# Peptides against a protein of PDB entry 3KDP: the designs that were tried, part 77

Target 1, 230 residues: chain A of PDB entry 3KDP
Amino acid sequence: PFLIFIIANIPLPLGTVTILCIDLGTDMVPAISLAYEQAESDIMKRQPRNPKTDKLVNEQLISMAYGQIGMIQALGGFFTYFVILAENGFLPIHLLGLRVNWDDRWINDVEDSYGQQWTYEQRKIVEFTCHTPFFVTIVVVQWADLVICKTRRNSVFQQGMKNKILIFGLFEETALAAFLSYCPGMGVALRMYPLKPTWWFCAFPYSLLIFVYDEVRKLIIRRRPGGWVE

## One batch from the design tools (peptide; made by RFdiffusion4, then SolubleMPNN)

Design b2_p15_4_s4 (from b2_p15_4, 11 letters changed)
Fold by OpenDDE base, seed 3:
Structure b2_p15_4_s4 (fold): chain B 230 residues (1-230), chain A 15 residues (1-15)
Amino acid sequence: as target 1 above (230 residues)
Amino acid sequence: DLEKKLAEIEAKAKA
């Protein structure tokens, strides 16, 4: 998010503190939960792998998977960001290069895509209005990520939801998202203004997309063992 | 205390 903010010179989509809350709060428990996931039924039946070659391949595959998932997650967050700004009169194309004028407190007549002038204070309110939905979108997408990471080859439906630590991780990140979104003072302290409940649903299509994508990927791996996807 | 410190860090970062 911060990289795109710099590269595209758009208004800041997510606050620094919020990023820290994601990195430290929402990602740690999920990572721990994955360490305690039960082995897949097929892993124990696999022939001994060559420790040198197959380990490196697995690390590359994991890295690619996390990279792809991370990109989809970021896209979900940015989608929510662009929707909110568009609803407030700022179309995505208009946001490109706008940061300089957006962050200038002395410019009180920044025009939106429809010619409406926005004061510095009004612009900052809209910017901070984006922070909470962006964060919540990331959390909702992470639900799908956690669920799909339970298995490498087996469907989630085959492996089941037996990992209590994973369930706890999902609860913890959701509780954190709710706390940051609705607790009094968070708007001032974290620049995360209260979220309309409707914005929680904005991420659901992306979570579903990730889930479907991973299930299809796993299906391909099961049907074509040793393929390029493995 | 943590929230206050985080707010201070964020205020400094935006400054």
Scores: peptide ipSAE 0.013, ipTM 0.387, DockQ to the pose 0.041; fails the geometry check
Fold by OpenDDE base, seed 2:
Structure b2_p15_4_s4 (fold): chain B 230 residues (1-230), chain A 15 residues (1-15)
Amino acid sequence: as target 1 above (230 residues)
Amino acid sequence: DLEKKLAEIEAKAKA
């Protein structure tokens, strides 16, 4: 998010404090929970291959998977961001290069895509309105991510939800999202304005996309054992 | 001060 903010010179989609909450509060417990996930039923039946090559392949696969999933998560957040701004009159194309004028306190006539002038205060309200939905979007996408990452080859339907630590992680990140979204004072303290319940659903298409992607990936792995996807 | 003002504006907009 921050990289795109710099490169595209768009209004800040997610505050720094919120990013820290994701990295330290939201991602940590789920990541730990994955370490305690029950071994996949087929992994225990495989004879250990060459430990050096298998470790490298696994690290590459994990890195690729996390990289791809992370990109989808970011896209989900940005989608929510662009939807909110578009609903307020700022189309995505218009946001490119707008940051300089957006952040200038002395410019009170920044025009949206429809020629409406926005004061500095109005712009900042819209900006801060994006922070909470962006965060919540990441959390909702993380639900799918955690569920898919628990297994390498088996589908979610085959492996099931047996890890109590994972369930706790999902609960914790959801509770944190609810707390940051709805607790009084968070708008002032963290620049996270209260989220309308409807925005929770904005992330669901991306969660579904991740889920489908992973199930397809796993299906390919099961049908072509030893292929390039492993 | 700005954050407080923004919160006040938001509260007024919801109302």
Scores: peptide ipSAE 0.021, ipTM 0.612, DockQ to the pose 0.154
Fold by OpenDDE base, seed 4:
Structure b2_p15_4_s4 (fold): chain B 230 residues (1-230), chain A 15 residues (1-15)
Amino acid sequence: as target 1 above (230 residues)
Amino acid sequence: DLEKKLAEIEAKAKA
């Protein structure tokens, strides 16, 4: 999110504190859990291959898997961000390069895609309205990722303990999302305005899309065993 | 008031 914010010069989609909450609260616990779980599963099921090379391969596989999941999550968050801004009159194309004027307190006539002028306060309200849905979208996408992982036959039997820590991570993420979304004062403290329940559902079509994509991928793998899609 | 609060929040978020 922060990289796209810098590269595209768009209004800030997610606050730095919220990003830290994701990294420390939602990503770190699952990452540690998967690292411990892969270490345990490899220790229990395979004779110790060269412990240095196997650990490195597993760390790379974990890092790549988390990198891909994180990228999908970021795409989901950005989708929600663009939907909210589009509903408020800011089309995605119009947001490109708008950051400088958006963050300028002295410019109170920033035009949206329809020529409506927005004050600094109005712009910041809509920006902060995006932060909570972005975070919630990430959490909802993580649920879909968990379901996708559970539907893999070979992973379900190997991930017995793995699933408990992952489920704990998802519970922690969901609890954190609920806390940040609905706790009084979070709008002022974290720039996360209270989320209308309807915005929780904005992430579901994206989660469904990911689920359908994964099921189609699995179907292709089942029809073409040994294909490049594996 | 909102601008001051936003500025304080921004300052805290950058720190």
Scores: peptide ipSAE 0.019, ipTM 0.547, DockQ to the pose 0.045
Fold by OpenDDE base, seed 1:
Structure b2_p15_4_s4 (fold): chain B 230 residues (1-230), chain A 15 residues (1-15)
Amino acid sequence: as target 1 above (230 residues)
Amino acid sequence: DLEKKLAEIEAKAKA
Protein backbone atom coordinates (compact mmCIF):
# COMPACT_ATOMS: atom_id res chain seq x y z
CA PRO B 1 0.00 0.00 0.00
CA PHE B 2 2.69 2.47 0.94
CA LEU B 3 4.68 1.75 -2.20
CA ILE B 4 1.72 2.54 -4.41
CA PHE B 5 1.13 5.65 -2.35
CA ILE B 6 4.65 6.81 -3.17
CA ILE B 7 4.73 5.69 -6.79
CA ALA B 8 1.29 6.90 -7.80
CA ASN B 9 1.42 9.91 -5.50
CA ILE B 10 -2.15 9.29 -4.38
CA PRO B 11 -3.79 10.14 -1.06
CA LEU B 12 -2.66 7.78 1.68
CA PRO B 13 -4.89 4.70 1.58
CA LEU B 14 -3.72 3.24 4.87
CA GLY B 15 -2.50 5.17 7.87
CA THR B 16 0.35 4.26 10.16
CA VAL B 17 -2.03 3.36 12.97
CA THR B 18 -3.91 0.93 10.78
CA ILE B 19 -0.62 -0.59 9.66
CA LEU B 20 0.35 -1.06 13.29
CA CYS B 21 -3.03 -2.59 14.04
CA ILE B 22 -2.49 -5.05 11.21
CA ASP B 23 1.03 -5.93 12.27
CA LEU B 24 0.35 -6.21 15.98
CA GLY B 25 -3.33 -7.04 16.14
CA THR B 26 -4.23 -9.11 13.14
CA ASP B 27 -0.98 -10.87 12.25
CA MET B 28 0.45 -11.89 15.60
CA VAL B 29 -2.38 -14.00 17.01
CA PRO B 30 -2.93 -15.81 13.73
CA ALA B 31 0.78 -16.54 13.47
CA ILE B 32 0.73 -18.03 16.95
CA SER B 33 -2.38 -19.98 16.08
CA LEU B 34 -0.65 -21.53 13.10
CA ALA B 35 2.24 -22.61 15.30
CA TYR B 36 -0.22 -24.66 17.34
CA GLU B 37 -2.09 -26.04 14.37
CA GLN B 38 -2.51 -29.78 14.33
CA ALA B 39 -0.33 -31.52 11.83
CA GLU B 40 -1.89 -32.56 8.58
CA SER B 41 -2.93 -36.18 8.50
CA ASP B 42 -0.69 -36.77 5.51
CA ILE B 43 2.31 -35.14 7.19
CA MET B 44 1.93 -37.28 10.29
CA LYS B 45 1.86 -40.40 8.16
CA ARG B 46 5.05 -39.44 6.34
CA GLN B 47 8.42 -40.73 7.29
CA PRO B 48 10.87 -38.25 8.75
CA ARG B 49 12.12 -36.01 6.01
CA ASN B 50 15.69 -35.98 4.88
CA PRO B 51 16.96 -32.61 6.10
CA LYS B 52 19.27 -32.35 3.10
CA THR B 53 16.76 -33.09 0.36
CA ASP B 54 13.27 -32.94 1.80
CA LYS B 55 12.69 -29.50 3.19
CA LEU B 56 9.72 -29.26 5.50
CA VAL B 57 8.47 -26.39 3.40
CA ASN B 58 9.50 -25.48 -0.10
CA GLU B 59 10.88 -21.99 0.34
CA GLN B 60 10.09 -21.10 -3.23
CA LEU B 61 6.52 -22.32 -2.90
CA ILE B 62 6.01 -20.36 0.29
CA SER B 63 7.57 -17.26 -1.18
CA MET B 64 5.37 -17.42 -4.26
CA ALA B 65 2.22 -18.29 -2.36
CA TYR B 66 2.62 -15.59 0.26
CA GLY B 67 3.77 -13.13 -2.36
CA GLN B 68 0.66 -13.76 -4.40
CA ILE B 69 -1.58 -13.68 -1.35
CA GLY B 70 0.02 -10.41 -0.32
CA MET B 71 -0.62 -8.97 -3.76
CA ILE B 72 -4.26 -10.05 -3.60
CA GLN B 73 -4.56 -8.46 -0.16
CA ALA B 74 -3.11 -5.23 -1.46
CA LEU B 75 -5.38 -5.31 -4.49
CA GLY B 76 -8.36 -5.84 -2.23
CA GLY B 77 -7.41 -2.90 -0.08
CA PHE B 78 -6.81 -0.65 -3.05
CA PHE B 79 -10.05 -1.73 -4.64
CA THR B 80 -11.94 -0.69 -1.53
CA TYR B 81 -9.96 2.54 -1.40
CA PHE B 82 -10.69 3.43 -5.02
CA VAL B 83 -14.37 2.54 -4.68
CA ILE B 84 -14.79 4.78 -1.65
CA LEU B 85 -12.97 7.66 -3.27
CA ALA B 86 -14.88 7.21 -6.50
CA GLU B 87 -18.15 7.28 -4.57
CA ASN B 88 -16.97 10.56 -3.09
CA GLY B 89 -16.19 12.04 -6.49
CA PHE B 90 -12.53 11.14 -6.86
CA LEU B 91 -11.97 8.81 -9.78
CA PRO B 92 -8.76 6.76 -9.74
CA ILE B 93 -7.20 8.67 -12.62
CA HIS B 94 -7.82 11.96 -10.85
CA LEU B 95 -6.04 10.71 -7.74
CA LEU B 96 -2.77 10.28 -9.59
CA GLY B 97 -0.43 13.04 -8.51
CA LEU B 98 -3.04 14.58 -6.22
CA ARG B 99 -1.24 13.82 -2.94
CA VAL B 100 0.71 17.06 -2.77
CA ASN B 101 -2.40 19.18 -3.02
CA TRP B 102 -4.39 16.70 -0.96
CA ASP B 103 -2.05 16.92 2.00
CA ASP B 104 -1.68 20.70 1.81
CA ARG B 105 -3.81 22.14 4.57
CA TRP B 106 -3.68 25.58 2.99
CA ILE B 107 -5.45 24.42 -0.16
CA ASN B 108 -9.15 24.27 0.55
CA ASP B 109 -10.42 24.09 -3.01
CA VAL B 110 -9.06 20.80 -4.32
CA GLU B 111 -11.39 19.72 -7.06
CA ASP B 112 -12.71 16.23 -7.49
CA SER B 113 -13.38 14.57 -10.82
CA TYR B 114 -16.64 16.47 -11.12
CA GLY B 115 -15.35 19.92 -10.21
CA GLN B 116 -16.57 19.83 -6.62
CA GLN B 117 -14.24 21.68 -4.29
CA TRP B 118 -13.02 19.97 -1.15
CA THR B 119 -11.64 21.61 1.94
CA TYR B 120 -8.67 20.11 3.70
CA GLU B 121 -10.91 18.83 6.47
CA GLN B 122 -13.31 17.22 4.03
CA ARG B 123 -10.44 15.57 2.19
CA LYS B 124 -9.01 14.19 5.39
CA ILE B 125 -12.39 12.83 6.41
CA VAL B 126 -12.59 11.00 3.10
CA GLU B 127 -9.01 9.79 3.46
CA PHE B 128 -9.62 8.50 6.95
CA THR B 129 -12.85 6.98 5.76
CA CYS B 130 -10.65 4.84 3.54
CA HIS B 131 -8.39 3.70 6.38
CA THR B 132 -11.03 1.66 8.18
CA PRO B 133 -12.32 -0.15 5.10
CA PHE B 134 -8.77 -0.88 4.03
CA PHE B 135 -8.07 -2.39 7.43
CA VAL B 136 -11.30 -4.37 7.39
CA THR B 137 -10.51 -5.57 3.89
CA ILE B 138 -7.18 -6.88 5.12
CA VAL B 139 -8.88 -8.63 8.04
CA VAL B 140 -11.49 -10.26 5.83
CA VAL B 141 -8.85 -11.36 3.35
CA GLN B 142 -6.77 -12.69 6.24
CA TRP B 143 -9.67 -14.95 7.20
CA ALA B 144 -9.12 -16.85 4.01
CA ASP B 145 -5.35 -16.69 4.42
CA LEU B 146 -5.49 -18.14 7.91
CA VAL B 147 -7.85 -20.89 6.88
CA ILE B 148 -5.74 -21.91 3.90
CA CYS B 149 -2.51 -21.78 5.91
CA LYS B 150 -3.75 -24.61 8.10
CA THR B 151 -2.69 -27.05 5.44
CA ARG B 152 0.00 -27.24 2.81
CA ARG B 153 -1.38 -30.02 0.66
CA ASN B 154 -4.76 -30.96 2.06
CA SER B 155 -7.94 -29.07 1.38
CA VAL B 156 -9.59 -27.16 4.19
CA PHE B 157 -12.51 -29.48 3.68
CA GLN B 158 -10.27 -32.40 4.57
CA GLN B 159 -8.50 -30.86 7.56
CA GLY B 160 -11.39 -29.00 9.14
CA MET B 161 -11.43 -26.22 11.71
CA LYS B 162 -10.24 -27.91 14.88
CA ASN B 163 -7.68 -25.40 16.13
CA LYS B 164 -9.37 -23.42 18.88
CA ILE B 165 -6.52 -20.92 18.85
CA LEU B 166 -7.06 -20.22 15.16
CA ILE B 167 -10.77 -19.78 15.74
CA PHE B 168 -9.98 -17.45 18.60
CA GLY B 169 -7.62 -15.52 16.34
CA LEU B 170 -10.33 -15.10 13.73
CA PHE B 171 -12.73 -13.81 16.35
CA GLU B 172 -10.09 -11.56 17.88
CA GLU B 173 -9.14 -9.85 14.63
CA THR B 174 -12.80 -9.53 13.67
CA ALA B 175 -13.66 -8.08 17.05
CA LEU B 176 -10.73 -5.68 16.75
CA ALA B 177 -11.90 -4.65 13.30
CA ALA B 178 -15.42 -4.10 14.60
CA PHE B 179 -14.14 -2.17 17.60
CA LEU B 180 -11.92 0.09 15.52
CA SER B 181 -14.66 0.56 12.93
CA TYR B 182 -17.60 1.32 15.20
CA CYS B 183 -16.34 2.46 18.59
CA PRO B 184 -17.00 6.15 19.15
CA GLY B 185 -13.90 8.31 19.04
CA MET B 186 -11.84 6.03 16.80
CA GLY B 187 -11.98 8.57 14.01
CA VAL B 188 -10.30 11.14 16.21
CA ALA B 189 -8.05 8.83 18.18
CA LEU B 190 -6.90 6.45 15.48
CA ARG B 191 -7.93 8.20 12.27
CA MET B 192 -10.27 5.30 11.58
CA TYR B 193 -13.71 6.58 10.83
CA PRO B 194 -16.83 4.42 11.15
CA LEU B 195 -17.44 1.89 8.43
CA LYS B 196 -20.75 1.15 6.83
CA PRO B 197 -21.55 -2.52 7.30
CA THR B 198 -21.81 -2.96 3.53
CA TRP B 199 -18.06 -2.36 3.19
CA TRP B 200 -17.32 -5.58 5.02
CA PHE B 201 -18.64 -7.38 2.00
CA CYS B 202 -16.37 -5.49 -0.39
CA ALA B 203 -13.47 -7.72 0.60
CA PHE B 204 -15.34 -11.01 0.24
CA PRO B 205 -14.58 -11.48 -3.45
CA TYR B 206 -10.88 -11.22 -2.67
CA SER B 207 -11.15 -13.62 0.24
CA LEU B 208 -12.94 -16.01 -2.05
CA LEU B 209 -10.27 -15.47 -4.69
CA ILE B 210 -7.52 -16.37 -2.24
CA PHE B 211 -9.46 -19.38 -1.03
CA VAL B 212 -10.12 -20.64 -4.55
CA TYR B 213 -6.55 -19.94 -5.58
CA ASP B 214 -5.13 -21.91 -2.70
CA GLU B 215 -7.57 -24.78 -3.09
CA VAL B 216 -6.70 -25.00 -6.78
CA ARG B 217 -3.00 -24.84 -5.95
CA LYS B 218 -3.36 -27.60 -3.38
CA LEU B 219 -5.43 -29.64 -5.78
CA ILE B 220 -2.68 -29.34 -8.38
CA ILE B 221 -0.09 -30.38 -5.79
CA ARG B 222 -2.16 -33.42 -4.85
CA ARG B 223 -2.72 -34.45 -8.44
CA ARG B 224 0.81 -33.69 -9.61
CA PRO B 225 3.18 -34.46 -6.78
CA GLY B 226 6.64 -33.16 -7.50
CA GLY B 227 5.39 -30.65 -10.03
CA TRP B 228 6.60 -27.08 -10.44
CA VAL B 229 3.91 -25.86 -8.04
CA GLU B 230 5.38 -27.85 -5.15
CA ASP A 1 -20.50 15.59 13.85
CA LEU A 2 -18.57 13.03 11.88
CA GLU A 3 -21.74 11.37 10.66
CA LYS A 4 -23.11 14.73 9.62
CA LYS A 5 -19.91 15.56 7.78
CA LEU A 6 -19.91 12.20 6.08
CA ALA A 7 -23.54 12.61 5.15
CA GLU A 8 -22.72 16.01 3.74
CA ILE A 9 -19.86 14.58 1.74
CA GLU A 10 -22.08 11.81 0.44
CA ALA A 11 -24.75 14.31 -0.46
CA LYS A 12 -22.20 16.39 -2.35
CA ALA A 13 -20.90 13.34 -4.15
CA LYS A 14 -24.40 12.45 -5.31
CA ALA A 15 -25.15 15.88 -6.59
Scores: peptide ipSAE 0.014, ipTM 0.552, DockQ to the pose 0.620

Design b2_p15_5_s1 (from b2_p15_5, 6 letters changed)
Fold by OpenDDE base, seed 4:
Formats: structure tokens, sequence, C-alpha cells
Structure b2_p15_5_s1 (fold): chain B 230 residues (1-230), chain A 15 residues (1-15)
């Protein structure tokens, strides 16, 4: 998010406080929970990994976890960001290069896509209003991510949800998201302004996309064992 | 400041 902020010169889509909430609040517990996930039904039927030749974590796994899925998460966040700004008069194309004027506290006549002028305070409120939905979008997308990460080959429907710690992690991050979004005082304390219920739905297409992507991937793996997709 | 923030938020939520 911050790289796109710099490259595209758009208003900051995700604040530092929100990033900290993601890293410390939502990512850690679910990530730890994955370490305690039950083995796939077929894992015990495989030969043990050769510790001399096989890596515990290979580049393909890293690419999948941090590359592909991470990109979908980022796209989901940015989609939510652009939806909110568009609802407030700032179309995505108008945001390009707007950062300099957006962040200048002495400019109180920044025009939106419809010619409406926005004060610095108004712009900052809209900016901070994007932070909470961006965070929530990541949480919702993480539901799918965490669920798919519990298995390598088996469909979610085959393996099921047996890890109570994982379920707890999903609940915890969701509860945290709800707390930060709707608890009185969060706007003052953390600049996490209230979330419209409709903005929760901005994440769902991307959550679904991750789920579909992984199911297709796993289907390919099942049909072509030892392929590059594994 | 808080009242103005609240007004702006209400405007955002009304859209």
Amino acid sequence: as target 1 above (230 residues)
Amino acid sequence: MEEERQRILEEIFSR
C-alpha cells in the first residue's frame, strides 16, 4: 500500500496505526494457529521429506503465500479504498498525482472529480475513513487465506475445519476488526473512523477470488501431481 | 473540531 502511495502519488490508503493493528493484532494469532493445523488426510501416506534435498519452505510456497495471495489482498484493500473515495467524489483517475495537494494543510480548495472543493480537514477525515475499511477488507480476505492455507492438496470441503485454534484466530481477528470499527472513541484514539456496513461487502469478491483460486489450484494439483502449480 | 468531524462523518455516511 505504501509503495503505491509513493509511485502513484495518491492519498495514503492505509495508516501506520492500521498497519500495526494488522501486523500485531490480526496476523500473528492466525499465523501461529496454522502451525497447529491438523495434517491433511493424505500427508501420512506420503514418504517423509528428505531433509538433505527438500526445503521446509520452498520458493514456490513463499511465492504463493506472499506473492499471489498477498497481491489479491492488496487489490481488495485498494478496491475498498477507491470505492470509498469515489463515493465521496474522488474518482480513481483523479487521485493520481493528488497527494501533494492532498497533504498540504494550507490548500483548502482541492477539487474532487465533480468540482467540489474540499478543505484539508475534510480530506483527512475521508482519508482516515478509508483506513478502517481497508483493514476490515484485509481481515475478511484473510478468512479465505487462512482457510485455504490449512491444506495443500485437499479441498477445504474435504479437510474440514478441525483446528480450534485456527477458528479462534479467525474469531479473534474478526472481533478485533469489529471492535476497532465500531467501539466509541476509536476515531479519536486511533483515527479509525466508523465503517459503513456496506463497505464490509467490498471484501467479499476478493475473499471469494482467493477461495476459487486455491480450489482451482488444488484441483490442478490433484489432476497433475508433481506439476509446477504444487 | 470534534463537531466538525462529526458533521463530515455524517455527510460521508449519508451518501
Scores: peptide ipSAE 0.211, ipTM 0.850, DockQ to the pose 0.806
Fold by OpenDDE base, seed 3:
Structure b2_p15_5_s1 (fold): chain B 230 residues (1-230), chain A 15 residues (1-15)
Amino acid sequence: as target 1 above (230 residues)
Amino acid sequence: MEEERQRILEEIFSR
């Protein structure tokens, strides 16, 4: 998010503090929960891996898969960001290059996409309004990511949801997201303003996309063992 | 203005 902020010269989509909350708050418990996942039902049917050849291929494929998921997560966050700014009169195209004027406290007549002028204070309110929904979007997308990471080959429906620690992780990150979103004073302390309940739904298409993508990938692996997708 | 914003939002969500 910060790289796109610099490259596209757009208003800051996610604050540094919110990034720290993601990295330290929402990612640790889910990551630990994966260590306690039950083995896939077919693990004993797999041939022993060749230690010389299979390590490199698997690392590359895992890296690509996680890279793709990370890109989808980022896209979801930016989507939510652009939705909120659009609701407030700033279309995505109009945001390109706007940062310089946006962050200048002496410019109080920045125009939105409809010709409405925004004061510095108004712009900062809108900016900080984006931080919480962006964060929440990441959390909601992480639900799907955590669920799909349970297995490499088996469908989530085949493996089931037996890992209580994983379930706890989902609740913990959700509770943290809700706390940071709605606790009084978070706007001052963390620059995280309360979000509209409707903005939670901005993430759902991306969560579904990740889920469907991974299920399709796993389906392909099951149908074509030893293929390039594995 | 508010109606137009709503229309844009709906368009974004329809994509």
Scores: peptide ipSAE 0.022, ipTM 0.610, DockQ to the pose 0.050; fails the geometry check
Fold by OpenDDE base, seed 2:
Structure b2_p15_5_s1 (fold): chain B 230 residues (1-230), chain A 15 residues (1-15)
Amino acid sequence: as target 1 above (230 residues)
Amino acid sequence: MEEERQRILEEIFSR
């Protein structure tokens, strides 16, 4: 998100406080919970791997797969960001290069895509209105990510949802997202303004995309053990 | 400032 902010010179899509909330609240606890996931049913039936070749290939493939998932998460956040700004008159194309004028407190006549002028205060309110939905989008997309991380090979439908700690993590991050989104005073304390209930749904296509992507990947692995997808 | 912020938020939420 921060790299795109710099390269595209767009208004800041995610505040530092929300980043910290992600790192400490929505990433750490679920990551720990994954360590307690039940072993795959077929793990003891796997043939011994070559530690020199198969380890390197597997690590590279894991890194690529999770890198791709991270990109989908980021895309989900940006999608939500662009939806909110578009609803407020700022189309994505118009945001390109707008940051300099956007962040200048002395410019009170920044035009949106429809020629409406926005004061500095108005722009900052819209910007901060994007922070919470961006964060919530990451949390919702992480639901799918956490669920798919349970297994490397087996489908979620085969392995099931038996890890109570993981389930607790899902509820915890959801409760945190709801708290930060709707608790009175969060807009003042953390610059996390409340979000419309409809903005929660911006994340669902990307959660589904991650889920489908990983299930297809796992299906390929099951059909072609030792292939390049593993 | 707070009243203006609230007004702008209401406008955002009304769209």
Scores: peptide ipSAE 0.207, ipTM 0.849, DockQ to the pose 0.791
Fold by OpenDDE base, seed 1:
Order: C-alpha cells, then structure tokens, then sequence
Structure b2_p15_5_s1 (fold): chain B 230 residues (1-230), chain A 15 residues (1-15)
C-alpha cells in the first residue's frame, strides 16, 4: 500500500497505526496458529528434505504467498479505498498526483471530481475514514489466506477447521476489526474513524476470489502434480 | 473541533 501511495502520488490509503494493528494484531496470532497447525497429510508423509539439494522455500511457494495472493489482497484494499473516495467525490483518476495539494495544510480549496472544494480538515477526515475500511478489508481477505495456507494440495473442505488456535485467531482479528471500527473514541485516539457497514461488503468479492483461485490452483496440482503451479 | 468532525463523518455516512 505504501509503495503505491508513493508511485501514484495519491493520498495515504493506510495509516501507520492501522499498519501496526495489522502487523501486531492480525499477523501474530495467525502466525502462531500456523505453527501449531496440523500439517497436510501428504506433507507429513514426505521424506525429509535433503539440505544439499532441496530448497526449504521454493520459488513457486514465494510467488504464491507474496506475489499472487498478496496482489489480490492489495487490490481488495485499494478497491475499498477508491470506492470510499469516489463516494465522497474523488474519482480514482483525480487522485493521481493530488497528494502534494492534499497534504498541504494551507490549501483549503482542493477540488474534487465534481468541483466541490474541500478544506484540509475535511480531506484528512475522509482520508482517515479510508484507513479503517482498508484494514477491515485486509482482515476479511486474511480469513481466506489463513484457511488456504493450511494446505497445498488438499481442498479446504478436505482439510477441515480442526485448529482451535486458528479459529481463535480468526475470531480475534474479527473482534479487533469490529472494536477499532465501532468503539467510540477510536477516531480521536487512533485516527481510526467508524466504518460504514456497507463497506464490509467491498472485501467479500476479493476474499471469495482468493478462495476460488486457491481451489482452482489445488485442483490443477491434484491433476498435474509437479507442475509450475505447485 | 470534535463537533465539526462528527458533522463531516455524518455527511460521509449519509452518502
């Protein structure tokens, strides 16, 4: 998110506080849950890797974890961001290059896509209003990520939801997202303004997309073991 | 300041 912010010179889509909430709140418990997750049945039956010949992390695994799935996740967050700004008069095309004027406290007449002038205070409120939905979008998409990370070959339906720690992690992330979105005073304390309930639905297509993508990938792996998709 | 923020938020939510 921060890289796109710099490259496109758009208003900041995700604040530092929300990043910290993701890193500390939504990443730690899932990481612990994955450490205690029962491995996929075929993985547990695999022979020990040869340290001289076998890579612990292969290129395909890196591509899937950080490239493809990460891209879908980022697209979900930015989609939510652009929807909220568009609902407030700022179309995506108008945001390009707007950062300099957006962040200038002395400019109180920044025009939106419809010619409405926005004060610095108003702009910062709408910017911070994007942070919470972006965070929530990441959490909702991570539901899919956590579930799909349990297996490489087996369908989610075959592996099941046996890890109580994973279930607790999903609950904790959701509870944290709800708390940060709807608890009074969070806008003042953490610059995490309330989330419009309809904005939760912006994340669901991308969460579903990740599930579909992973199930298709696993289906291909099952039909063609040892392929480039593994 | 807080009242103005709340007003702006209400406007955002009303759209």
Amino acid sequence: as target 1 above (230 residues)
Amino acid sequence: MEEERQRILEEIFSR
Scores: peptide ipSAE 0.215, ipTM 0.850, DockQ to the pose 0.883

Design b2_p15_5_s2 (from b2_p15_5, 7 letters changed)
Fold by OpenDDE base, seed 3:
Structure b2_p15_5_s2 (fold): chain B 230 residues (1-230), chain A 15 residues (1-15)
Amino acid sequence: as target 1 above (230 residues)
Amino acid sequence: MEEERKAILEELFSR
């Protein structure tokens, strides 16, 4: 999010404090839960990793994590961001290059896409209104990401949801997201203004997309072992 | 869209 903020010179889509809440709050317990996942049924049919040749983190894993899943996650967050700003009169095209004027407290006549003028205070309220839905979108997409990370080859339907620690992690991150989104004072403390419950649903298409994409990928791997998708 | 915008603004400024 911060890279696009700089490159596109758009209003800040996600606050620094909100990023810390993701990295330290919502990601940690789910990530630890994966250590308690049951081995895949074919694990004993795989050769042991050669520590001299086989990197623990390979290019394929980086490509999957950052190049594919991470991009879909980012797209989900930005989609929510652009929808909120569009509902407030700022179309995505109008946001390009707007940051300089947006962040200037002395400019109180920034025009939206419809010619309405916005004061600095009004603009900051809208900006902070975007932070919480962006955060919630990330959490909802992380549900799918956590579930798909359970297995490399087996379908989630084959592996099942037997990992109680993973289930706990999903509830914990969701409860934390709800707490940060709706607890009184979070708007002042974290610049996370409360969101309408409907904004939770904006992430669902992206969560579903990740899930379907990974199940298709795993299906291809099962049908063509040793292929380029592996 | 304008009514929803007003509602969001009113909700934001009413707090």
Scores: peptide ipSAE 0.016, ipTM 0.601, DockQ to the pose 0.096
Fold by OpenDDE base, seed 2:
Structure b2_p15_5_s2 (fold): chain B 230 residues (1-230), chain A 15 residues (1-15)
Amino acid sequence: as target 1 above (230 residues)
Amino acid sequence: MEEERKAILEELFSR
């Protein structure tokens, strides 16, 4: 998000406080919960890792985690961001290069895509209104990410949802997201303005996309073990 | 779209 913010010179899509809430709040418990996941049924049939040739973190894992899944997560967040700004009169194309004027407190006549002029205060309200839905979108997409991380080869349907700690993590991150989004005073304390409940659904297609993508990947791995997809 | 925009703006600025 921050790289696109710099390169495209768009208004800030995700605040620093919301980033900290993700990293320290919503990500920690789910990450710990994965340590309690049951081993895959075939784990004892696999050859032990060769410590000289097999990296713990291979290029394929990096490509999958940062390149593919991370990109889908970012796309989900930006989709939500662009939807909210478009609903407020700022189409995505109009946002390109707008940052300089957007952040200037002395410019009170920034035009939207429809020629309406926006004061600095109005623009900042819209900006902060985007932060919370972007955060919530990341949390919703993380549901799929956490679920797919349960296994490397087995389908989630084969492995099941027996890890009670993982289930607790999903509820905890969701409850935290709801708390930060709707608790009175969060707009003042954290600059997290409340979002419309409908904006939660903007993330669901991307969450589903991650889930389907990973299940297809795992299906390919099961059919062709030792392939480039593993 | 304009009516929805106005409603959102009214909601945003009524805070």
Scores: peptide ipSAE 0.022, ipTM 0.608, DockQ to the pose 0.090
Fold by OpenDDE base, seed 5:
Structure b2_p15_5_s2 (fold): chain B 230 residues (1-230), chain A 15 residues (1-15)
Amino acid sequence: as target 1 above (230 residues)
Amino acid sequence: MEEERKAILEELFSR
């Protein structure tokens, strides 16, 4: 998000404080829950890792974790961001290059896509209103990410959702997200303004996309072991 | 769209 903020010169889509809430608040319990996941049914049929040739972190894992899934997460967040700004009169094309004027407190006549003028205060309210839904979008997408991380090769439907600690983690991160989003005073303390319930649904297509993508990937691996997708 | 935008603005700025 921060890289796109710089490159496209758009208003800040996600605040630093909100990022910290993700990293420290919503990611820890789910990550720990994976340590309690049951082994895949075929784990004992796999050869031991060759320490000379097989890296713990290889290019495939990096590509999957940071390249592909991370990109889908970012796209989901930006989609939510653009929806909210569009609902408030700022179409995506109008946001390009707008950052300089947007962040200038002395400019109180920034025009939206419909010619309405926005004061600095109004713009900042809308900006901070985008931060919370962006955060929530990340959490919703993380549901799918956590679920797909249960297995490397088997389908989630084969593995099932028997890990009660993982289920608890999903509820915990969701409850924390709701708390940070709707608790009185969070707007002042963390610049996390409450979001409309409908904005939660902006993330669902991307969460589904991650899930479908990973299931298709795993299906390919099962049908063609030793391929480039594994 | 304009009426909806106005409603959102009123909601946002009433906070």
Scores: peptide ipSAE 0.025, ipTM 0.663, DockQ to the pose 0.092
Fold by OpenDDE base, seed 4:
Structure b2_p15_5_s2 (fold): chain B 230 residues (1-230), chain A 15 residues (1-15)
Amino acid sequence: as target 1 above (230 residues)
Amino acid sequence: MEEERKAILEELFSR
């Protein structure tokens, strides 16, 4: 998000405080829960990894985690960001290069895509209104990410939801997201303004996309062992 | 500032 903020010179889509809430609040418990996931049904039947040739983390795993899944997550967040700004008069094309004027406290006549002028305070309220839904979108997409990380080859439908700690983690991160989004005073304390309930649904297509992508990937791995997708 | 913020938020949510 921050790289796109710099490159595209758009208003800040995700605040530093919100990033910290993701990294420290919503990522830790789910990540720990994966340590307690039951092994795949066939993992104990596989030969042990060769520690000299088989790296624990290889370029394919890095590409999958950060290049593909992470990209889909980011796209989900940006989609939500653009939807909210568009609902408030700022179309995505108009946001390109707007950051300099957006962040200038002395400019109180920044025009939206419809010619409405926005004061600095109004713009900052809209910006901070985007941070919460962006955060919530990341959490909702992380549901799919957490679920798909359970297995490398088996479908989620084959492996099932046996890890109670993982299930608890999903509820915990969801409860935390709801708390940070709707608890009175969060707008003052964390600059996380409340979001419309409808904005939660902006994440669902991307969560589904990650799920479908991973199920297709796993299906390919099962049908073609040793392929480039493994 | 809080009242102004509430007013702007109400406007944003009324759209």
Scores: peptide ipSAE 0.029, ipTM 0.729, DockQ to the pose 0.800

